# Peptides against a protein of PDB entry 5KEZ: the designs that were tried, part 161

Target 1, 320 residues: chain A of PDB entry 5KEZ
Amino acid sequence: NVAIYNPFRPWWERYQPVSYKLCTRSGNEDEFRNMVTRCNNVGVRIYVDAVINHMCGNAVSAGTSSTCGSYFNPGSRDFPAVPYSGWDFNDGKCKTGSGDIENYNDATQVRDCRLTGLLDLALEKDYVRSKIAEYMNHLIDIGVAGFRLDASKHMWPGDIKAILDKLHNLNSNWFPAGSKPFIYQEVIDLGGEPIKSSDYFGNGRVTEFKYGAKLGTVIRKWNGEKMSYLKNWGEGWGFVPSDRALVFVDNHDNQRGHGAGGASILTFWDARLYKMAVGFMLAHPYGFTRVMSSYRWPRQFQNGNDVNDWVGPPNNNGVI

## One batch from the design tools (peptide; made by RFdiffusion4, then SolubleMPNN)

Design b2_p20_5_s2 (from b2_p20_5, 10 letters changed)
Fold by OpenDDE base, seed 2:
Parts: sequence; structure tokens; C-alpha cells
Structure b2_p20_5_s2 (fold): chain B 320 residues (1-320), chain A 20 residues (1-20)
Amino acid sequence: as target 1 above (320 residues)
Amino acid sequence: SPAAESAREKALRAELLKWY
């Protein structure tokens, strides 16, 4: 991915890929392979956060400032380490003036235009699908158990399916022969937009963002909400079917929503309430549960916004 | 870019506000 130094190595640089090389702040490919092996050998499975909707930001300077030293040029859509060129992006397909998503009520814009300037890959192209599949298959062959698909809302479900259809079975050294990768898709569906989480059920599980949002209001006793109302928690609250849901109290994005919105989301900053919410989630039989392991950072609020919401994990001069 | 990511975070927060 792009190495960002201003601010200094933010967490979100991970979501600006310039290659599919397994070479990041977390380590190199050999170290990753070693970690996967060690985890699998003790029954801990690895699921990779796969950024496949886009490459890095349109405005990032060209050069070799990346975690693996790969050259890239966002301006010319040149990513030779893949390789991608201008033919592999949706620049000509997006019809907005900016090239970015401007209207989230237009499903076509949401899928074909850039997510906040991130160069949008032409996932309709078999070449692009194959490059992504090669990346994911390399991980599968190493021994990962599945994937979180980042920004799935911004990809056509059929394009995702086409990629998934190219995937290998899981590594038989640790998984039964014929096992398929576990897939869950990040889709933010809180209602009010044309894109629905149900559009993605055919590809795997989906994130249920209503879960953390609503649970937060209940635990906080906002708007007269009571714990007793959680009796029919899950589908009874209008959430997706349990067998399609991946649920969580918080994630890395909404942990950083303090002050400007998402105030209902419970995080480790509200330790007691957070423990209650996580405990309830783990006890209640709805969805596939995900527990957050995060870190503290020096929050600095200006006009209700944390100006340090970019701060990444604890590190030693950029090395994790 | 930092600006692009900041915008993404803002968009997420805006979506969450639909329920507040």
C-alpha cells in the first residue's frame, strides 16, 4: 500500500493499495506465511481484509513511496506491480463531474464512481477479476480461511461473484478437502438507500451495521430504550437473517465517529457499557460474532471532531 | 490521500446519523 507520512503512517493507508504484494508494515510474505502456519496449527484461522474495490487515492503523488517499494502513478492509473493501467479503471464509466460518488441514492454512482477519490477498479473486466483472484488464491494457498471484502457496497454483486467463482478450495493441510473460503462483505445498509445488504447474500455473509448502532442506543438507554426490548434481538429488530449476518459492537471506522455522528456506537472508551454490549452479543444467538481488539490513541477534539482519528496501531517509528 | 479517507469517515458517520 501507499506509505503516508503526513499524517505519520495512518491506519487508513492500508486501504490504499498499489500492489497485491504481501509486504506491509505488518511484515513480509515469509513472516505472514509463518504466522498463518502457526495460527492454523493451534486452531486459529486467519481471515484477510481484502481491498479489491479500488487502488490508492487519485491525488496521491506518483513514485515508490509504498510499503514494498513498488512504483505507482495514480494520475496515469499506472500500477505496474499488478499490472494495472488506465483501461482497468472505471474513469470512463463514471458520469459524475468529479469522478467521485456524489449521490448515494444512485446505485450506479455508488458502484462505478470513486469512493472519496479512491481509484475505482473496473471489476466487470475479466482481467481485473483474474488479478484479484490471483491475489486471493495466493492467500488461500498460504492457508487463510477466508476474507472480509472491503467496500462491498461499492462493487456489483455479480462482479464479486465472478471473482469468488475463481477461488481455490482451502489448503488441505489444515482444512477438509473441498472447503470453500469463508466470505463476509462490508455493506453499510442502515436503510434509506437503494443498495441493500440482501443484494449480497448470494456471495456470503454481510455486515449488519444496524446491530451496533441499535445496541448502543439500548445500552445507553437513549430515547426510552430498555434492555427488555432486546428479547427479540436479531431478525425481530429488522436485521438480516442470522445465517447472513456478521455482527459487531464496533469496528475501526465507527470507533472514530465520536462527536460528529455514530455517537450511539459503544467502544472501549466507554468501558463498562462496552463490556455489557460485547457480553450481550456473545451470549445472544444471532449472527456470526466479531470482537474488536483495538488500541488507545491520543484523541484531540476540535469543533467536535477528533483530529487524531488517523492514528494507527502502536508502533516504533512506523514499524509495528 | 488523507483528505479522501477523511471524507470516507465522514460519509460513514453521516450514514450512522440516519438512526439518530
Scores: peptide ipSAE 0.024, ipTM 0.660, DockQ to the pose 0.062
Fold by OpenDDE base, seed 3:
Structure b2_p20_5_s2 (fold): chain B 320 residues (1-320), chain A 20 residues (1-20)
Amino acid sequence: as target 1 above (320 residues)
Amino acid sequence: SPAAESAREKALRAELLKWY
């Protein structure tokens, strides 16, 4: 991914890929392989956060400022480490003036235009699908158990399916023969927009963002909410079917939120309430659960916003 | 750009705030 130095190595640089090489601030491919092996040998499975909707931002300077040193040129859509070129992006398909998503009520924009300047891959192309599948298959062959598909809302479900159909079975050294990778898709569906979580059920599980938001309001006793109202928690609250849901109290994005929706999210900053919420989540039989492991950072609020919300995990000069 | 990169975070957070 792009190595960002202003601010200094933010967490979100990980979501701006310039190659599919397994060289990041967390380590190199050999170290990753070693970690996966050691984890699998003790029954701990690895799921990779796969950033496959886009490459880095269109305004990032060309050069070799990347975690693996690979050259890239966003301006010319040149990612030779893949390789991708101008033919592999949706620049000509997006019809907005900016080239970015401007209206989230337009499903076509949401999927064909750039997410905040991130170069949008032409996932309709078999070449692009194959390059992504090769990346994911390399990980599968290393021994990962599955994937979180980042920014799935911004990909056509059919394109995702086409990629998934190219995937290998899991490594039989650790998984039963014929096992398929576990897939969960990050789809932010809080209602009110044309793209629905249900559009993605055919590809695997989806993130249920209503879960953490609503649970936060209940645990905080906002607006007269009571714990007793959780008796029909899950589908009874309008959430996706349990067998399609991946649920969580917080994630790296929403724990940095503010306002009504953001403020409802419980995090380690509210330790007591957070433990209550996580405990409830783990005890209640709804969805596939995910527990967050985060870190403290020097929060500095200015005009209601944390100016340090970019801060990544504790590191040594960018190396974790 | 760094600004655009940070904008992704902001956009995602904004989505989470829309309906609550």
Scores: peptide ipSAE 0.028, ipTM 0.663, DockQ to the pose 0.064; fails the geometry check
Fold by OpenDDE base, seed 5:
Structure b2_p20_5_s2 (fold): chain B 320 residues (1-320), chain A 20 residues (1-20)
Amino acid sequence: as target 1 above (320 residues)
Amino acid sequence: SPAAESAREKALRAELLKWY
């Protein structure tokens, strides 16, 4: 991915890929393979956060400032380490003036335009699908158990399916023959937009963001909410079907959220309430549960916003 | 870029606020 130095190595640089090389601040491919092997050998499975909707930001300077030193040129859409070129992006398909998503109520913009400047891959193209599948298959062959698909809301479900249909079965060294990768898709659906979580049920599970938001409100005793109302927690609260839901109290994004919805999210900063929420989540049978492991950073609030929300995990001068 | 991320963060916040 792109190496950003201002601010100094933010967490979000990881979501700006320039290649599919397994070479990042977390380590190289050999180290990753070693970790996956060690984890699998003790029954711990690995799920990769796969960034397949886009490459890096269009405004990033061309060069070799990347975690594996690969050259890239956002301006010319040149990513030779893949390789991608101008033919592999949705520049001509997006019809907004900026080339970015301007209206989230327009599903075509959400899927065909750039997410805040991130170069949007033409996932309709078999070539692009194949390059992504090759990346994911390499990971599958290493021994990963599945994937979180980043920014799934910004991809057409059919394009995702086409990629998934190209995937290998899981590595038979650790998984039963014929096992398929576990897929869960990041879709932020709190209502009010045309894109729905249900659009993606055919590809795998989806993130249920209503879960953490509503649970936080209840545990915080906001708006007259009571714990007794949680008797029908899950589908009874308008959440997606349990067998499609991946649930969590918080994630790396909404830990940094603000406002009414953001403020409801419980995090480790509210230790007591957070433990209550996590305990409830683990005790209640709804959905597939995910527990967050995060870190503290030097928060600095200005006008209610943390200006240091970019801060990445603890590191030694950029090395994790 | 920081500018792009700032926009993304704003979008995330806006989405979270839609529920309330």
Scores: peptide ipSAE 0.023, ipTM 0.650, DockQ to the pose 0.064
Fold by OpenDDE base, seed 1:
Structure b2_p20_5_s2 (fold): chain B 320 residues (1-320), chain A 20 residues (1-20)
Amino acid sequence: as target 1 above (320 residues)
Amino acid sequence: SPAAESAREKALRAELLKWY
């Protein structure tokens, strides 16, 4: 991915890819293989956060300022390490003046325009689908069990399906023959927009962002909410079907307090309430549960906003 | 409201998925 130095190596640089090489501040491919093997050998499975909607920001300077040293040129849409070129992006398809998503009530913009300047891949093209599938299949061959598909809301469900249809069965060294990768899709659907979580049910599970938002409200006793109201928690609260839901109290985005769920989201910063929420989530039989493992950073609030919400995880590899 | 939720999402993306 792009190496961002201002601010210094933020967490979100990982979501600006310039190649599909397994070489980031988290480690190299050999180290990743080692981890996957060790985990699989004790029954712990690995699911990869796959960033396949886009490449890096359109305004990033061309050069080799990337975690693997790969050259890239956002201005010309040149990513030779893949390779991608100008033909592989939705620049000509997006009809907004800025080239960015401007109206989330326009599903076409949400899927064909750039998410905050991130170069939007033309997933309608078989070439692009194949390059992504090759990346994911490489991970499957290493021994991963499945994927979180980042920014799925910004991809057409049919394009996702086309990619998934190209995926191999899981590695038979650790999985039964014919096993399929576990797929869950990050879709932010809090209602009121044309894109729905149900659009993606055919591809796998979806994130249920209402879960953490509503649970936080209840645990915090906002709006007169009571724990007893959780008796029909799940579908009874208007959430997606249990067999389609991936649920969580917080994620890396809303842990920083500005996104889906807003201030209701419980995090480790509110330890007691957070433990209650996580405990409830693990005890209640709804959805596939995900527990967050995060880190502390030096929060600095200005006008109600943490100006240090960019701070990345601790890293001491001394290389990149 | 739906509008507020959309605004929050847009704000999140603008703040958290920065580029230069």
Scores: peptide ipSAE 0.025, ipTM 0.609, DockQ to the pose 0.376

Design b2_p20_5_s3 (from b2_p20_5, 7 letters changed)
Fold by OpenDDE base, seed 1:
Structure b2_p20_5_s3 (fold): chain B 320 residues (1-320), chain A 20 residues (1-20)
Amino acid sequence: as target 1 above (320 residues)
Amino acid sequence: TPAARSAREKALRARLLTWY
């Protein structure tokens, strides 16, 4: 991914890829392979957060300022480490003046335009689908068990399906023959927009962002909410079917007050309430549960916003 | 919701603007 130095190596640089090489501040490919092997050997499975909707921001300077030193040029859409070129992006499809998503009530913009300047891949193209599938299959061959598909809302469900149809069975060293990768898709659907979580049910599970948002209000006792109201928690609260739901109390975005959930989201900063929420989530038989493992950073609030919400995870291993 | 998405969009845009 792009190496960003202002601010200094933020967490979100990881979501600006310039190649599919497995060399980031998390480690190199050998280290990743070793980790996957070690985990699989004790029954811990690995699911990769796959950023396949886009490459880096359109305004990033060309050069080799990346975690693996790969050259890239956002201006010319040149990512030779893949390789991608100008033919592999949706620049010609997006009809907005800025080239960015301007109206989230327009599903075509949401899927064909750039998410906040991030260069939008032309997932309609078999070439692009194949490059992504090759990346994911390489991970499958290493021994991962599945994927979180980042920014799935911004991809056409059919394009996702086309990629998934190219995926190999899981590595038979650790998984039964014929095992398929576990797929869950990040889709922010709190209602009010044309794109629905149900559009993606055919590809795998979907993140249920209503879960953390509503649970937060209940645990916080907002608006007279009571724990007793959780008797029909899940589908009874208007959530997606349990077998399609990936549920969580918080994620890396809404932990920082970004995106879905707003101020209702419980985090480790509210330790007691957070433990209650996580405990409830783990005890209640709805959806596939995900527990957040995060870190503290020096929060600094200005006008109600944490100006240090960019701070990435601790790193002292010398990895660039 | 549109409001929630707008917040995310604004946050991401602000970060990308550092490269302009």
Scores: peptide ipSAE 0.037, ipTM 0.745, DockQ to the pose 0.528; fails the geometry check
Fold by OpenDDE base, seed 2:
Structure b2_p20_5_s3 (fold): chain B 320 residues (1-320), chain A 20 residues (1-20)
Amino acid sequence: as target 1 above (320 residues)
Amino acid sequence: TPAARSAREKALRARLLTWY
């Protein structure tokens, strides 16, 4: 991924890939392989956060400022470490003036245009699908158990399916022969937009963002909400089917929410309420549960916004 | 942009606000 130094090595640099090399601030490929092996040997499975919708931001400076030193040029859409070129992006397909998503009520824009400037990959192309599948298959062969697909809302479900159809079975050293990778897709569906979580059920589980949002309001007792209303928690609250849901109290994005926007989300900053929410989630049978492991950062609010929302995990001068 | 993912995070916050 890109190495960003202003601000200094933010968490979000991880989501701006320039190659599919397993070389990041977390370590090199050998170290990753070693970690996967050690985890698998004690029954801990690894699921990779796969960023496959896009490459880095269109305005990032060209050069070799990346975690593995790979050259890239966002301006010319040149990612030779893959390789990708201008033919592998949706620039000509997106019809907005900016090239970015401008209207989330237009499903075509949401999927074919750039997410906040992130160069949008042409996932309709077999070449692009194959490059992504090659990356994911390399991880599968190392011994990962599955994937979180980042920004799935911004990919056509059929394109995702085409990639998934190219995937190998899981490594038989740790998984039963013929096992398929566990897939869960990040889809932000809070209602009111044309793209629905149900569009993605055919590919695997989906994130249920209503879960943390609604649970937060209930535990906070906002708007007269009561814990007793959780009696029919799950499908009874209009959530996706349990067998399609991945549920969580917070994630890295909405944990950084503040003010009115995202204020319902419970986080470790409200320790007591957060423990209640996590405890409830783990006790309730709805969905596949994910527990957040995070860190404190020095929040500084200016005009209602945390100017330090970029702060990544604890590190020593960029080294984790 | 260099801060594109950060902008996405802000967009998420906005969506949460709109939903409530």
Scores: peptide ipSAE 0.045, ipTM 0.759, DockQ to the pose 0.063
Fold by OpenDDE base, seed 3:
Structure b2_p20_5_s3 (fold): chain B 320 residues (1-320), chain A 20 residues (1-20)
Amino acid sequence: as target 1 above (320 residues)
Amino acid sequence: TPAARSAREKALRARLLTWY
């Protein structure tokens, strides 16, 4: 991914890929392979956060400022380490003036235009699908158990399916023969937009963002909410079917919303309430659960916003 | 932009606050 130095090595640089090389702030490919092996040998499975909707931002400076030193040029859509070129992006397909998503009520824009300047991959192309599949298959062959598909809302479900259909079975050294990778898709569906979580059920599980939001309001006793109302928690609250849901109290994105006391999302900053929420989530049978492991950073609020929400985990000169 | 992901995070935050 891009190495960002202003601000200094933010967490979100990980979501601006310039190659599919396993060479990042966390380590090199050999170290990753070693970690996966050691984890699998003790029954801990690895799921990779796969950023496959886009490459880096269109305004990032060309050069070799990347975690693996690979050259890239966003301006010319040149990512030779893949390789991608101008033919592999949706620039000509997006019809907005900016080239970015301007209207989230237009499903075509949401999927064909750039997410806040992130260069949008032409996932309709078999070449692009194959490059992504090669990346994911390399990870599968190393021994990962599955994937979080980042920004799935911004990809056509059929394009995702086409990629998934190219995937290998899981590594038989640790998984039963014929096992398929576990897939969960980041889809932000809080209602009111044309793209629905149900559009993605055919590909795997989806993130249920209503879960953490609603649970937060209940545990905080906002708007007269009571824990007794959780008697029909899950589908009874309008959430996706349990067998399609991946649930969580918070994630890395919504954890950075309007301070510990200002937003419904519960985080480690509100330790007592957070433990209650996580405990409830783990005890309740609805959905596949994910627990967040985070870190403290020097929060500085200006006009209600944390100006340090970019701060990544504790690191040594950018290396975790 | 170099801060595109940060902008996405802010957009996500805004959406969550709007609904819940």
Scores: peptide ipSAE 0.038, ipTM 0.750, DockQ to the pose 0.063; fails the geometry check
Fold by OpenDDE base, seed 4:
Structure b2_p20_5_s3 (fold): chain B 320 residues (1-320), chain A 20 residues (1-20)
Amino acid sequence: as target 1 above (320 residues)
Amino acid sequence: TPAARSAREKALRARLLTWY
């Protein structure tokens, strides 16, 4: 991915890929293989956060400022380490004046235009699908158990399906023969927009952002809500079917006040309430649960926004 | 509201580019 130095190595640089090389702030491919092996050997499975909707931002300067030193040129859409070129992006498909998503009520824009300047991959192309599948298959062959598909809302479900159909079975050294990768898709659906979580059920599980948002309001006793109202928690609250849901109290985005849930989201900053929420989540049978492991950072609020929301995990001069 | 959510999504993702 792009190495960003202003601010200094933010967490979100990871979501600006320039190659599919397993060479990041966290280590190289050999170290990754070693980690996966060690984890698998003790029954801990690895699920990769796969950024496959886009490459880096269009405004990033061309060069070799990347975690593995790969050259890239966002201006010309050149990512030779893949390789991708201008033919592999939706520049001509997006019809907005800016090239970015301008209207989230337009599903076509949401999927075909750039997510805040991030170069949008033409996932309709078999070439692009194959390059992504090759990346994911490499990870599968290493021994990962599945994937979180980042920004799935911004990809056509059929394109995702086409990629998933190219995936290998899981590594038989650790998984039963014929096992398929576990897939969960990040889709922010709180209602009111044309893209629905249900659009993605055919590909795997979907993040249920209503879960953390609603649970937060209940635990906080907002709007007169009571714990007793959780008696029909899950589908009874309008959530997706349990077998399609990945549930969580918070994630890295909404922990920073970004995205779905707003101020209702409980985080480790509110330790007591957070423990209650996480405890409830783990005790309740609804959905596949995800527990957040995060870190503290020096929050600085200006006009209600944390200006240090970019701060990544503890690191040694950028190395995690 | 849908508008608020869209704004947040935009803001969240926009921050990825504001430093370039």
Scores: peptide ipSAE 0.045, ipTM 0.758, DockQ to the pose 0.474; fails the geometry check

